# Designs tried in a protein design run: peptides against a protein of PDB entry 8RAJ. Part 42

Target 1, 54 residues: chain A of PDB entry 8RAJ
Amino acid sequence: LPAENEDPDKAVVDLHRSPPKTKDPDLTPSGIIAKVKAGDMTQETARELLLAMR

## One batch from the design tools (peptide; made by RFdiffusion4, then SolubleMPNN)

Design b2_p20_5_s3 (from b2_p20_5, 10 letters changed)
Fold by OpenDDE base, seed 5:
Order: C-alpha cells, then structure tokens, then sequence
Structure b2_p20_5_s3 (fold): chain B 54 residues (1-54), chain A 20 residues (1-20)
C-alpha cells in the first residue's frame, strides 16, 4: 500500500501569520477565554490575540 | 467596536487570573 506521504508539514497554524478570520467563532474574545479555561490555549497566546482585536 | 470592548474585558479577566 503506498504510504500516503502525509506531508509532515502539518501547517502549524501560526496564529501570528494568519490574522484570525473574524468569522471563526473560536477566535472571538469569548472563544479565546473559553480555550484558556479549557487548557487549550496559553494565557500568553490569548493575550496576544486579544491585544490584536482591541 | 463591540469586539474591541469584549477583547478589553477579556484582557482584564486574564490579568486578574494571572494575579491570582
């Protein structure tokens, strides 16, 4: 079976490279806080994203 | 904007959590 070369370049969604599409519900201020509370985002990353939205 | 106000409120929440 041909090993599908899963391109290991899983595009690490560099949150710094792509401005969060304003339409992503997970990238609202509330969504960001929810991710932090869930342990899915660091406080530092959240701070950077929120500062960019201010 | 409403989004900017919400972001500011969220930043205040984060700052409070970090001080805790």
Amino acid sequence: as target 1 above (54 residues)
Amino acid sequence: SPRARAAEEALEELDRAAAA
Scores: peptide ipSAE 0.619, ipTM 0.918, DockQ to the pose 0.669
Fold by OpenDDE base, seed 4:
Structure b2_p20_5_s3 (fold): chain B 54 residues (1-54), chain A 20 residues (1-20)
Amino acid sequence: as target 1 above (54 residues)
Amino acid sequence: SPRARAAEEALEELDRAAAA
């Protein structure tokens, strides 16, 4: 089965795979919180991202 | 940094949500 090339742009935000781009609107503190509220990001991932921004 | 402060505030929001 062809490994569905999960579009890396649609991949779950992984700190190790995609370092947070400071200019990415989805990786602002507010954007992260919005993703968690939408169910598009886990609280754990959000915590890791936010700690890295502090 | 304004970004660092916003990150701290967001962490506090996450902690409140987890306690809820």
Scores: peptide ipSAE 0.616, ipTM 0.917, DockQ to the pose 0.680
Fold by OpenDDE base, seed 2:
Structure b2_p20_5_s3 (fold): chain B 54 residues (1-54), chain A 20 residues (1-20)
Amino acid sequence: as target 1 above (54 residues)
Amino acid sequence: SPRARAAEEALEELDRAAAA
């Protein structure tokens, strides 16, 4: 089965490896919501990130 | 914190979307 080339440029937001940075537009509350809406982030991951920002 | 408030609002949006 051809390994689906996971786009290496898709920054996987990992809470355990990459804490949310205030300077990362993708890790603002609005950026997180945008990623969920785009299907680029799970709702669960978004919830965990947002809880950590609260 | 403005960010904390925005995070809370975003959580509420997620919860609303999950219930729809």
Scores: peptide ipSAE 0.617, ipTM 0.917, DockQ to the pose 0.659
Fold by OpenDDE base, seed 1:
Structure b2_p20_5_s3 (fold): chain B 54 residues (1-54), chain A 20 residues (1-20)
Amino acid sequence: as target 1 above (54 residues)
Amino acid sequence: SPRARAAEEALEELDRAAAA
């Protein structure tokens, strides 16, 4: 089934597809936590991103 | 680095939230 319903505004940051941009406010530690709290990012994705920043 | 420290603190927050 075509993943047509991926809200382009909900660009799931796929670390395997695109390396994290350090200048992206959505990819700061605080921004990541905010996305998880908002339900816009899974805890697993957040963990992977944060581990890469450590 | 400040970013690495912030990342570690954020990981600790995630772990705390997962344990709640």
Scores: peptide ipSAE 0.617, ipTM 0.917, DockQ to the pose 0.667

Design b2_p20_5_s4 (from b2_p20_5, 8 letters changed)
Fold by OpenDDE base, seed 4:
Structure b2_p20_5_s4 (fold): chain B 54 residues (1-54), chain A 20 residues (1-20)
Amino acid sequence: as target 1 above (54 residues)
Amino acid sequence: SEKAREAEEALELLDREAAA
Protein backbone atom coordinates (compact mmCIF):
# COMPACT_ATOMS: atom_id res chain seq x y z
CA LEU B 1 0.00 0.00 0.00
CA PRO B 2 1.51 3.35 -0.90
CA ALA B 3 2.66 4.95 2.33
CA GLU B 4 0.23 7.81 2.73
CA ASN B 5 2.68 10.66 2.52
CA GLU B 6 1.30 12.38 5.53
CA ASP B 7 2.37 15.82 4.45
CA PRO B 8 4.69 16.62 7.37
CA ASP B 9 3.35 20.14 6.94
CA LYS B 10 0.16 19.24 8.71
CA ALA B 11 -0.59 22.90 9.20
CA VAL B 12 -0.09 23.20 12.93
CA VAL B 13 -2.78 25.66 13.83
CA ASP B 14 -0.52 28.50 14.94
CA LEU B 15 -1.77 31.99 15.70
CA HIS B 16 1.17 33.34 13.74
CA ARG B 17 0.57 31.19 10.66
CA SER B 18 -3.20 30.92 10.37
CA PRO B 19 -5.39 33.33 12.26
CA PRO B 20 -8.51 31.64 13.57
CA LYS B 21 -11.18 31.79 10.90
CA THR B 22 -14.69 31.87 12.30
CA LYS B 23 -15.77 29.50 9.51
CA ASP B 24 -13.30 26.76 10.39
CA PRO B 25 -15.06 24.33 12.73
CA ASP B 26 -11.66 23.16 13.99
CA LEU B 27 -10.94 26.68 15.25
CA THR B 28 -14.07 27.13 17.33
CA PRO B 29 -13.56 27.03 21.09
CA SER B 30 -14.94 23.50 21.15
CA GLY B 31 -12.79 22.49 18.18
CA ILE B 32 -9.67 23.82 19.89
CA ILE B 33 -10.43 21.85 23.05
CA ALA B 34 -11.03 18.74 20.94
CA LYS B 35 -7.61 19.14 19.28
CA VAL B 36 -5.89 19.49 22.66
CA LYS B 37 -7.59 16.34 23.92
CA ALA B 38 -6.59 14.49 20.75
CA GLY B 39 -2.96 15.59 21.19
CA ASP B 40 -3.10 17.62 17.97
CA MET B 41 -2.58 20.97 19.73
CA THR B 42 -0.58 22.10 22.75
CA GLN B 43 -2.33 23.69 25.70
CA GLU B 44 -0.23 26.83 25.22
CA THR B 45 -1.33 27.26 21.60
CA ALA B 46 -4.92 26.61 22.63
CA ARG B 47 -4.69 29.31 25.32
CA GLU B 48 -3.33 31.85 22.85
CA LEU B 49 -6.08 31.12 20.34
CA LEU B 50 -8.83 31.24 22.94
CA LEU B 51 -7.51 34.48 24.44
CA ALA B 52 -7.62 36.04 20.98
CA MET B 53 -11.29 35.05 20.68
CA ARG B 54 -12.23 36.62 24.02
CA SER A 1 -20.37 38.06 22.31
CA GLU A 2 -21.39 34.40 22.36
CA LYS A 3 -18.00 33.44 20.92
CA ALA A 4 -16.18 35.36 23.65
CA ARG A 5 -18.26 33.57 26.30
CA GLU A 6 -17.51 30.19 24.74
CA ALA A 7 -13.81 31.05 24.60
CA GLU A 8 -13.81 31.96 28.30
CA GLU A 9 -15.53 28.70 29.20
CA ALA A 10 -12.95 26.80 27.14
CA LEU A 11 -10.09 28.61 28.93
CA GLU A 12 -11.54 27.62 32.27
CA LEU A 13 -11.70 24.01 31.07
CA LEU A 14 -8.04 24.11 29.98
CA ASP A 15 -7.02 25.48 33.37
CA ARG A 16 -8.84 22.65 35.14
CA GLU A 17 -7.25 20.03 32.89
CA ALA A 18 -3.79 21.51 33.43
CA ALA A 19 -4.26 21.28 37.19
CA ALA A 20 -5.20 17.58 37.01
Scores: peptide ipSAE 0.585, ipTM 0.902, DockQ to the pose 0.641
Fold by OpenDDE base, seed 5:
Order: structure tokens, then sequence, then C-alpha cells
Structure b2_p20_5_s4 (fold): chain B 54 residues (1-54), chain A 20 residues (1-20)
């Protein structure tokens, strides 16, 4: 499948679709909050990711 | 851990924003 240039900054992070990569700076707690505020992540997905980090 | 602390703080922020 052609690698659609999915702007990684605009990729909706879905816990159910992609496992959280702990090395991804965009998946830090602060990065998650930033994505929610940008509309790039739902609050529910953010909650699930953050709960998994506790 | 530091990450767990940061995650908790972020959860609290989300909860506050959702309740507003």
Amino acid sequence: as target 1 above (54 residues)
Amino acid sequence: SEKAREAEEALELLDREAAA
C-alpha cells in the first residue's frame, strides 16, 4: 500500500489501532494532552493511554 | 515513577476540562 504521507503530527493516535510507543515523544503525558487540545486525539483515547502509563 | 506522576497530573487536567 502506498505509504500515504500521513503527517505524523496529524495522525490520530488510537490505542486500539496502534500500541503506545513509549519512545515516541508525542505519546508522553504532555504530548497526549497537546494532541487532545489540537483535536488530534479524543479525550477518551487520551484517558486510556494515560491510565496505562500509571 | 516520574512518568506515572506526569500521567496522573495529565488525567486530573483532562477530568477538570471535561467537567467544565
Scores: peptide ipSAE 0.580, ipTM 0.901, DockQ to the pose 0.665
Fold by OpenDDE base, seed 2:
Structure b2_p20_5_s4 (fold): chain B 54 residues (1-54), chain A 20 residues (1-20)
Amino acid sequence: as target 1 above (54 residues)
Amino acid sequence: SEKAREAEEALELLDREAAA
């Protein structure tokens, strides 16, 4: 199966990294949901990130 | 905060997607 070309321009969200700047669209609640829908983030990772933002 | 509200709404969406 062709390796899904991960877009190298996609920001990797590390759960152990310092809290993202609020200006990073990839780390907004909407950005997280978008990544999950795109298959670029697991639901579990998204859940952990969102819980940290609550 | 607005961010906390948005995060909660997003969590609810994830829960719905997981249940589908």
Scores: peptide ipSAE 0.583, ipTM 0.901, DockQ to the pose 0.623
Fold by OpenDDE base, seed 3:
Structure b2_p20_5_s4 (fold): chain B 54 residues (1-54), chain A 20 residues (1-20)
Amino acid sequence: as target 1 above (54 residues)
Amino acid sequence: SEKAREAEEALELLDREAAA
């Protein structure tokens, strides 16, 4: 069985662990929405990040 | 700011997707 190398080091974007960086393309408003659509971010985490950007 | 506007627009989109 191919070992699904679930990279355990996928940095979970956690608002409490790492503040949102405005210059991170993955954490722009559009990037956040894209991650939610891809299933790579929860809606709740996305909401918290976006609220902090206002 | 532009960032605040973009964040607000993204929140609105997120709410629409949550309802879909």
Scores: peptide ipSAE 0.585, ipTM 0.902, DockQ to the pose 0.632

Design b2_p20_6_s1 (from b2_p20_6, 8 letters changed)
Fold by OpenDDE base, seed 2:
Structure b2_p20_6_s1 (fold): chain B 54 residues (1-54), chain A 20 residues (1-20)
Amino acid sequence: as target 1 above (54 residues)
Amino acid sequence: AERERREAAERALEELDAMP
């Protein structure tokens, strides 16, 4: 069985290093809200990300 | 695009603050 190396580098967007200029659809305001609703992101992390986009 | 993203982020913060 190939070990699915689930790369545990869920890119914790290091909020201290640069606001994510990523065109990643997952880091759009709507994508952040969708992740919170899915339980894939905390409300606190979402708030910090959205504040950095303001 | 940057302005639209800012306006969308403000609206998303209001939506987030309305979540239980």
Scores: peptide ipSAE 0.646, ipTM 0.929, DockQ to the pose 0.606
Fold by OpenDDE base, seed 4:
Structure b2_p20_6_s1 (fold): chain B 54 residues (1-54), chain A 20 residues (1-20)
Amino acid sequence: as target 1 above (54 residues)
Amino acid sequence: AERERREAAERALEELDAMP
């Protein structure tokens, strides 16, 4: 079974990457808050993402 | 769209600051 080497660097949300113009519903302010409430995102990461959208 | 996103982000920051 090939262990999919989940490159841990792929989980680094490059906050310096221009906010992806992706209509990713998960990157909306409401989607970010929903992820924090679900435990899928830290409050710190959410704060940084939301500040970059300001 | 950009203004609405900024206003939504500001409200979301206020909600985040209200979390325990």
Scores: peptide ipSAE 0.646, ipTM 0.929, DockQ to the pose 0.627
Fold by OpenDDE base, seed 5:
Structure b2_p20_6_s1 (fold): chain B 54 residues (1-54), chain A 20 residues (1-20)
Amino acid sequence: as target 1 above (54 residues)
Amino acid sequence: AERERREAAERALEELDAMP
């Protein structure tokens, strides 16, 4: 049986790491707000990410 | 690009502050 090792640690955006210069549409200001509205991100995490981008 | 991202982040913070 292939145990899918879902490594739960791969989804934590390290807020202390320099914002990835990745053109990831999900890490744009608009993408962050969209995740909050979808319930996929907390307002607090969104605030910290956006504060690091200004 | 960096300025535009900064200005977009500021607008997104204002939108976040307006959320219930």
Scores: peptide ipSAE 0.647, ipTM 0.929, DockQ to the pose 0.623
Fold by OpenDDE base, seed 1:
Structure b2_p20_6_s1 (fold): chain B 54 residues (1-54), chain A 20 residues (1-20)
Amino acid sequence: as target 1 above (54 residues)
Amino acid sequence: AERERREAAERALEELDAMP
């Protein structure tokens, strides 16, 4: 099976890059809080993402 | 849209600060 080179760097949202103008529901303020509540995101990462959207 | 996202981010930060 070809190892799909999942660029591990594409999964890292560059927190220092301008907040993605992506309509990604997972990168909405509500989506971020939902991920924290699910245990899929740390509170620290969520804080940094939300501060970048402010 | 940008203002609404900013206002939603501010509310989400308040919710995050209230989490244990």
Scores: peptide ipSAE 0.647, ipTM 0.929, DockQ to the pose 0.601

Design b2_p20_6_s3 (from b2_p20_6, 8 letters changed)
Fold by OpenDDE base, seed 2:
Structure b2_p20_6_s3 (fold): chain B 54 residues (1-54), chain A 20 residues (1-20)
Amino acid sequence: as target 1 above (54 residues)
Amino acid sequence: SEAARRAAAEEALEELDALP
């Protein structure tokens, strides 16, 4: 059986490749905080995203 | 608005700094 290479890199919000789409609830300030609280985003990645929105 | 998003990002940074 081919091992499903779940590429963990698909969850990395590429800060350099996609400007935060204002329509993505996951890229709103509140959505970012919700992901951190859920353990789906690191505090460091969240900080970088939020700083880019400032 | 862009200003509202900036303000919400600033508030979210304060909330982030309050997380353990």
Scores: peptide ipSAE 0.640, ipTM 0.927, DockQ to the pose 0.630
Fold by OpenDDE base, seed 5:
Structure b2_p20_6_s3 (fold): chain B 54 residues (1-54), chain A 20 residues (1-20)
Amino acid sequence: as target 1 above (54 residues)
Amino acid sequence: SEAARRAAAEEALEELDALP
């Protein structure tokens, strides 16, 4: 069985990194809310990201 | 637009505050 070494460091959304100008649909306000609803993001992390986009 | 992203972030904060 391939050990999926999902590098846990890639899941750390660096809230202090200028949001990459990547048109990642997942980093839009709507994409953030979708991740929270899916359980893929905490409400607190989403709040901090959205406040940084304001 | 930057203004459109700001407005969408404000709306998303209101939606986030309405989540349980």
Scores: peptide ipSAE 0.639, ipTM 0.927, DockQ to the pose 0.613
Fold by OpenDDE base, seed 1:
Structure b2_p20_6_s3 (fold): chain B 54 residues (1-54), chain A 20 residues (1-20)
Amino acid sequence: as target 1 above (54 residues)
Amino acid sequence: SEAARRAAAEEALEELDALP
């Protein structure tokens, strides 16, 4: 059976990891909101991320 | 800029609070 490549790019955004200086579009304010709208992130996790960027 | 990122985070918090 082909191993379904579970895309390892489920970057568990470890909120306690120093934000990678990578321009990860997923870690932009707009990218965070887009993930919430897509159902890929909770509003609570999004709030914590956005507050840390303030 | 860092200021632009903060402003975008504030706007995104307002947008987040407007989500159902």
Scores: peptide ipSAE 0.640, ipTM 0.927, DockQ to the pose 0.607
Fold by OpenDDE base, seed 4:
Structure b2_p20_6_s3 (fold): chain B 54 residues (1-54), chain A 20 residues (1-20)
Amino acid sequence: as target 1 above (54 residues)
Amino acid sequence: SEAARRAAAEEALEELDALP
């Protein structure tokens, strides 16, 4: 059985990684605000993400 | 544009600080 080396380091959202140029609508400034309004993201996490995009 | 993303992030920070 190949041990799925789930490298636990791949789950670390590197907050210092240049925001991936992922056209992920969820990582746009508007998408971040929408997640906070929905209760799916904390205001603190949203602030850190938005500051990294500035 | 990178400038457009920065401007949108700044506006979103102002909106975020206005949330309850």
Scores: peptide ipSAE 0.641, ipTM 0.927, DockQ to the pose 0.603

Design b2_p20_6_s4 (from b2_p20_6, 7 letters changed)
Fold by OpenDDE base, seed 4:
Structure b2_p20_6_s4 (fold): chain B 54 residues (1-54), chain A 20 residues (1-20)
Amino acid sequence: as target 1 above (54 residues)
Amino acid sequence: SAAERKRAAEEALEELDAMP
């Protein structure tokens, strides 16, 4: 099985990048909370993203 | 809607603040 080298750099949501206008379900408020609960996002990063959506 | 996203973000912030 080819190890898909998921480039760890692609998982960093660049907070300075304009939020992708992509209807990415993972960038919804509920998707952000789900990532925090899964351990895929820090509470601090989630807070900053959610504050930017307010 | 922008208003729905704002409300959902406020609710998600309350949920985040309730996390240990």
Scores: peptide ipSAE 0.633, ipTM 0.925, DockQ to the pose 0.604
Fold by OpenDDE base, seed 3:
Structure b2_p20_6_s4 (fold): chain B 54 residues (1-54), chain A 20 residues (1-20)
Amino acid sequence: as target 1 above (54 residues)
Amino acid sequence: SAAERKRAAEEALEELDAMP
């Protein structure tokens, strides 16, 4: 099976290109906090995302 | 709603600020 090259560059949420109007369930306030607790997101990135949702 | 999203973001910021 070809290893799906999950292009690591596509996982970079460009914080400058769009205010996250992301109806992405993974980018809800609770989902962001869950990612930080899991070690999948930095506290700084989480803070910036949450401030943009305020 | 937009108000619910704001409240949830504010609550999540408070939780984030309480993290070590």
Scores: peptide ipSAE 0.633, ipTM 0.924, DockQ to the pose 0.608
Fold by OpenDDE base, seed 1:
Structure b2_p20_6_s4 (fold): chain B 54 residues (1-54), chain A 20 residues (1-20)
Amino acid sequence: as target 1 above (54 residues)
Amino acid sequence: SAAERKRAAEEALEELDAMP
């Protein structure tokens, strides 16, 4: 079976495993909103992330 | 800054709550 190339660049924002690296552009408030608008993140996940940054 | 991130998170929550 081809090893699923877990593209290490798709930081699966696992809220439960890693504290959000405050320098990840994908985890900036604007980056989170951009992911929601792109359909790459649910509104619920985005809300949880943003609340943790507040 | 932590304060800038906090403010940006608050603004982003308002934007998120305005989404359909």
Scores: peptide ipSAE 0.633, ipTM 0.925, DockQ to the pose 0.611
Fold by OpenDDE base, seed 5:
Structure b2_p20_6_s4 (fold): chain B 54 residues (1-54), chain A 20 residues (1-20)
Amino acid sequence: as target 1 above (54 residues)
Amino acid sequence: SAAERKRAAEEALEELDAMP
């Protein structure tokens, strides 16, 4: 199956989606904060992601 | 490391809570 080239900038991180098997650099704590500041992620989604990393 | 990722997540949560 072609790897869906989900544009990493448009990847709405669905917390219900299986965690990407690859270390997505955009899923680092700093990358999450950067997406929130850019308006590409909600504060709520960011909170849930960061809590799961804790 | 796992410890560095945990710390970075804690610091990022503090930054997130400081956002308006």
Scores: peptide ipSAE 0.632, ipTM 0.925, DockQ to the pose 0.600

Design b2_p20_7_s1 (from b2_p20_7 with E2K E7R E8K E15K)
Fold by OpenDDE base, seed 3:
Structure b2_p20_7_s1 (fold): chain B 54 residues (1-54), chain A 20 residues (1-20)
Amino acid sequence: as target 1 above (54 residues)
Amino acid sequence: SKEEENRKFLEEVEKELEEE
């Protein structure tokens, strides 16, 4: 069976999960903005994440 | 345009980040 290429890059940012204490570069303000520019994140999700980091 | 929407979003986010 062809292994479905589950794109491992869908880090489902669970907004209801405590802000990851991990220095995930993808969850920095700059990383969030980069994901929106790439089309990998919605603007709404990005706003909620950025506000939660404040 | 998707590019214009992204530009507006960036301007909004930059403004919100500068207000801290």
Scores: peptide ipSAE 0.314, ipTM 0.785, DockQ to the pose 0.204
Fold by OpenDDE base, seed 5:
Structure b2_p20_7_s1 (fold): chain B 54 residues (1-54), chain A 20 residues (1-20)
Amino acid sequence: as target 1 above (54 residues)
Amino acid sequence: SKEEENRKFLEEVEKELEEE
Protein backbone atom coordinates (compact mmCIF):
# COMPACT_ATOMS: atom_id res chain seq x y z
CA LEU B 1 0.00 0.00 0.00
CA PRO B 2 1.56 3.34 -0.90
CA ALA B 3 2.34 5.16 2.33
CA GLU B 4 -0.08 8.04 2.24
CA ASN B 5 2.40 10.81 2.83
CA GLU B 6 0.40 12.62 5.43
CA ASP B 7 1.64 16.01 4.35
CA PRO B 8 2.93 17.27 7.72
CA ASP B 9 2.41 20.83 6.45
CA LYS B 10 -1.22 20.72 7.52
CA ALA B 11 -0.59 23.20 10.27
CA VAL B 12 -3.26 21.79 12.54
CA VAL B 13 -4.10 25.07 14.15
CA ASP B 14 -4.53 23.77 17.66
CA LEU B 15 -7.47 25.92 18.76
CA HIS B 16 -6.35 25.34 22.35
CA ARG B 17 -2.80 26.53 21.69
CA SER B 18 -2.24 30.15 22.65
CA PRO B 19 -2.15 32.10 19.42
CA PRO B 20 1.52 32.30 18.48
CA LYS B 21 2.72 35.84 19.20
CA THR B 22 4.37 35.54 15.81
CA LYS B 23 2.91 37.69 13.05
CA ASP B 24 2.05 34.52 11.20
CA PRO B 25 0.16 35.85 8.19
CA ASP B 26 -1.70 32.53 8.07
CA LEU B 27 -3.28 33.24 11.48
CA THR B 28 -4.54 36.74 10.74
CA PRO B 29 -8.29 37.15 10.13
CA SER B 30 -7.49 37.71 6.45
CA GLY B 31 -5.20 34.65 6.40
CA ILE B 32 -7.89 32.45 7.97
CA ILE B 33 -10.48 33.64 5.44
CA ALA B 34 -7.99 32.98 2.63
CA LYS B 35 -7.48 29.39 3.87
CA VAL B 36 -11.25 28.78 3.86
CA LYS B 37 -11.50 30.11 0.30
CA ALA B 38 -8.59 27.87 -0.72
CA GLY B 39 -10.26 24.84 0.92
CA ASP B 40 -7.38 24.45 3.40
CA MET B 41 -9.62 25.19 6.41
CA THR B 42 -13.23 24.37 7.30
CA GLN B 43 -15.72 27.16 7.96
CA GLU B 44 -16.28 25.78 11.47
CA THR B 45 -12.57 25.92 12.37
CA ALA B 46 -12.27 29.38 10.85
CA ARG B 47 -15.29 30.62 12.84
CA GLU B 48 -13.83 29.27 16.08
CA LEU B 49 -10.45 30.92 15.36
CA LEU B 50 -12.00 34.26 14.45
CA LEU B 51 -14.15 34.24 17.59
CA ALA B 52 -11.10 33.33 19.71
CA MET B 53 -9.31 36.42 18.35
CA ARG B 54 -12.17 38.60 19.62
CA SER A 1 -22.50 26.21 -4.88
CA LYS A 2 -19.22 26.25 -2.91
CA GLU A 3 -18.89 29.92 -3.85
CA GLU A 4 -22.35 30.70 -2.43
CA GLU A 5 -21.51 28.80 0.78
CA ASN A 6 -18.27 30.80 1.12
CA ARG A 7 -20.22 34.05 0.52
CA LYS A 8 -22.72 33.15 3.27
CA PHE A 9 -19.86 32.27 5.62
CA LEU A 10 -18.18 35.64 5.03
CA GLU A 11 -21.48 37.46 5.56
CA GLU A 12 -22.04 35.60 8.85
CA VAL A 13 -18.45 36.30 10.03
CA GLU A 14 -18.74 39.99 9.14
CA LYS A 15 -22.02 40.17 11.05
CA GLU A 16 -20.52 38.45 14.12
CA LEU A 17 -17.51 40.83 14.05
CA GLU A 18 -19.81 43.89 13.82
CA GLU A 19 -21.87 42.75 16.86
CA GLU A 20 -18.99 43.89 19.18
Scores: peptide ipSAE 0.317, ipTM 0.786, DockQ to the pose 0.188
Fold by OpenDDE base, seed 4:
Structure b2_p20_7_s1 (fold): chain B 54 residues (1-54), chain A 20 residues (1-20)
Amino acid sequence: as target 1 above (54 residues)
Amino acid sequence: SKEEENRKFLEEVEKELEEE
């Protein structure tokens, strides 16, 4: 059976975890928008993340 | 279309982020 290489680098953005103080480019407003444009994030998740950054 | 809904959402979000 081909091992589906589940790319472990899907950083599951845990919405309930305080964003680690790591300057994770994936957690910037621009990074969130880029993920939605790529189809890697839902609009709902993106909206919740952006509102939590206010 | 899902693509049009995504475009509108992105335009609204980009606008809100530019006003801060």
Scores: peptide ipSAE 0.303, ipTM 0.782, DockQ to the pose 0.296
Fold by OpenDDE base, seed 1:
Structure b2_p20_7_s1 (fold): chain B 54 residues (1-54), chain A 20 residues (1-20)
Amino acid sequence: as target 1 above (54 residues)
Amino acid sequence: SKEEENRKFLEEVEKELEEE
């Protein structure tokens, strides 16, 4: 049985979870844009996050 | 192209951030 190493550390940013006041560099506008460029985030999720920070 | 879609997305985001 191939052990699918589901890397649990893909923190699916649950948009419905209260925005953690995490100084998480991944939640800065630049970090969001970097994730989209890397293919780690959809443009739709990125737009929703950026609009929620406005 | 995925690069062109990413470019359009960045241009839109930059525009939305400049309207703040």
Scores: peptide ipSAE 0.312, ipTM 0.785, DockQ to the pose 0.203

Design b2_p20_7_s2 (from b2_p20_7, 8 letters changed)
Fold by OpenDDE base, seed 1:
Structure b2_p20_7_s2 (fold): chain B 54 residues (1-54), chain A 20 residues (1-20)
Amino acid sequence: as target 1 above (54 residues)
Amino acid sequence: SKKKENEEFLKKVEEELKKK
């Protein structure tokens, strides 16, 4: 049976699974904004991340 | 439209970040 190589979806930042890492460039305010703009992050997740950074 | 909502959200966030 052909193993359908499901391309692993890009790692989505999940605050509920892992604590936010401020060192992660993807979790900077600019990175968050970029991900939302690209459709790689929901507004809800972005709000949670930005709030946690305060 | 989700696109319009995202644009408004991003604009608001950018404005708030600019103030800090």
Scores: peptide ipSAE 0.226, ipTM 0.730, DockQ to the pose 0.303
Fold by OpenDDE base, seed 3:
Structure b2_p20_7_s2 (fold): chain B 54 residues (1-54), chain A 20 residues (1-20)
Amino acid sequence: as target 1 above (54 residues)
Amino acid sequence: SKKKENEEFLKKVEEELKKK
């Protein structure tokens, strides 16, 4: 089985592909903001994640 | 630019987070 070792550090958070790991510090509101600023996350994904936290 | 759009988005997000 090709272990698609999604490098968690390089894994694009896609709610449509896999459930978000809420325990991931990169998925905190601050982490989401940081990823968008760095260009590592789209605004659309960020909105979806932030809405899911409400 | 994409950078400018992201900056505007971040401002809006920060404002919404600050209100809660």
Scores: peptide ipSAE 0.227, ipTM 0.729, DockQ to the pose 0.211
Fold by OpenDDE base, seed 5:
Structure b2_p20_7_s2 (fold): chain B 54 residues (1-54), chain A 20 residues (1-20)
Amino acid sequence: as target 1 above (54 residues)
Amino acid sequence: SKKKENEEFLKKVEEELKKK
């Protein structure tokens, strides 16, 4: 049965999820910043993602 | 305010990204 359970985790970029492609706009510095500003990403997750991009 | 904290965080991030 397709559970209408919208997993809220699907909207948030997870670093521990399958390695995302670098071309994902949500994983660019600008995309990360936009997500944090929108409240769709925590500062902690953003830090981890940005550090991984170094 | 969480909003202000996020704004300050974003400014720091943008500054660091600009430096490198």
Scores: peptide ipSAE 0.226, ipTM 0.730, DockQ to the pose 0.255
Fold by OpenDDE base, seed 2:
Structure b2_p20_7_s2 (fold): chain B 54 residues (1-54), chain A 20 residues (1-20)
Amino acid sequence: as target 1 above (54 residues)
Amino acid sequence: SKKKENEEFLKKVEEELKKK
């Protein structure tokens, strides 16, 4: 059986699914941009997080 | 294209972040 390596870590960061950890160093503006670019975060989640930082 | 929209979004965000 091909072990479909479903990397569970490919789960797109969703604010509604996983609340943002304020202590997460990846939740900097640069980190958010990097996650979106990598496909690890949706634009919607990114917008919400960036707006919350203003 | 979703890819183009994503690139445009990132560009806009980067531009806004540079202004701060």
Scores: peptide ipSAE 0.223, ipTM 0.728, DockQ to the pose 0.286

Design b2_p20_7_s3 (from b2_p20_7 with E2R E7K E12K E19K)
Fold by OpenDDE base, seed 3:
Structure b2_p20_7_s3 (fold): chain B 54 residues (1-54), chain A 20 residues (1-20)
Amino acid sequence: as target 1 above (54 residues)
Amino acid sequence: SREEENKEFLEKVEEELEKE
């Protein structure tokens, strides 16, 4: 069976998962903004994540 | 344009971050 190329870069940010205690550079405010600019994250998801970091 | 949408998003994010 061809291994479906699950794009490893789809870090599905599960908003309902406890904030990762890990310093994931992708979950910093700057990392979130970078994902939106790249088109890898919606603005809505980014807003929710940024608000949850407050 | 994606650039315009990103600009508007950044302006809102900056405004929200400055309100802290």
Scores: peptide ipSAE 0.242, ipTM 0.746, DockQ to the pose 0.197
Fold by OpenDDE base, seed 2:
Structure b2_p20_7_s3 (fold): chain B 54 residues (1-54), chain A 20 residues (1-20)
Amino acid sequence: as target 1 above (54 residues)
Amino acid sequence: SREEENKEFLEKVEEELEKE
């Protein structure tokens, strides 16, 4: 079976995945905003995440 | 501009966060 090289650098924020029990610094409001600025996250996904943290 | 779009997004996020 070809090892799917899951590129570990793409933290696919699966909205359907249970919220990481670990405070991923990348999932803080500031981290989300930083990902959007970097182009690693869409504004829509960021908005959904920020609203879910409220 | 991507910078302008990001600025508008940040302003909306800040506005939503201030409503808490």
Scores: peptide ipSAE 0.241, ipTM 0.745, DockQ to the pose 0.201
Fold by OpenDDE base, seed 5:
Structure b2_p20_7_s3 (fold): chain B 54 residues (1-54), chain A 20 residues (1-20)
Amino acid sequence: as target 1 above (54 residues)
Amino acid sequence: SREEENKEFLEKVEEELEKE
């Protein structure tokens, strides 16, 4: 049976989870924009995250 | 182009950030 490499590292950014008060550089506005530029995040998800940070 | 799409995205984000 091929080992389904469940790549566990899809950090499903739960949009409904209170933004972690942790200075996660990946969840700063600049970090979100960087992920979109890298192709690691959709524009839609990034927009929702940025709006939720207001 | 991915660069153009990213530019349009940033422009929309900036526009939405300025509308508040």
Scores: peptide ipSAE 0.245, ipTM 0.749, DockQ to the pose 0.186
Fold by OpenDDE base, seed 4:
Parts: structure tokens; sequence; C-alpha cells
Structure b2_p20_7_s3 (fold): chain B 54 residues (1-54), chain A 20 residues (1-20)
């Protein structure tokens, strides 16, 4: 059986790399609302996230 | 309906975000 060469070295998440300031569109108020409309987020979770952004 | 409850919630959230 051919051993699948899973190259283990690519998973080095550089902990010192400042997370790219990718404004995660999913964490914006509009992104949260869009997830609730799509059924991908509960109202309770959305409320908690929106309150934490104030 | 779950859809009606979601609609009412979203309308209230949109109104609160528009006031800031």
Amino acid sequence: as target 1 above (54 residues)
Amino acid sequence: SREEENKEFLEKVEEELEKE
C-alpha cells in the first residue's frame, strides 16, 4: 500500500506572525446578521457577539 | 414560525445598528 506522504512541515503556524489584519468579514455586524439570515448562526450567539463589539 | 422570529430579531438588530 503506498504510504501517503502527508508533508507534516506545512502546519507550522508561526505564532509570532501577527494574524493578518484580515478584517474577518464574518465578525463584522453585517457579517453576523448575514449568518443569522442564512441559518448558520443562532440569534443568541449573534446577540452575544454584537454586544461584545460595543 | 422560526422564520418569523428570525425576521423580527433581525429587524430589531438592524434598527439598533443604524442608530449608532
Scores: peptide ipSAE 0.234, ipTM 0.749, DockQ to the pose 0.263

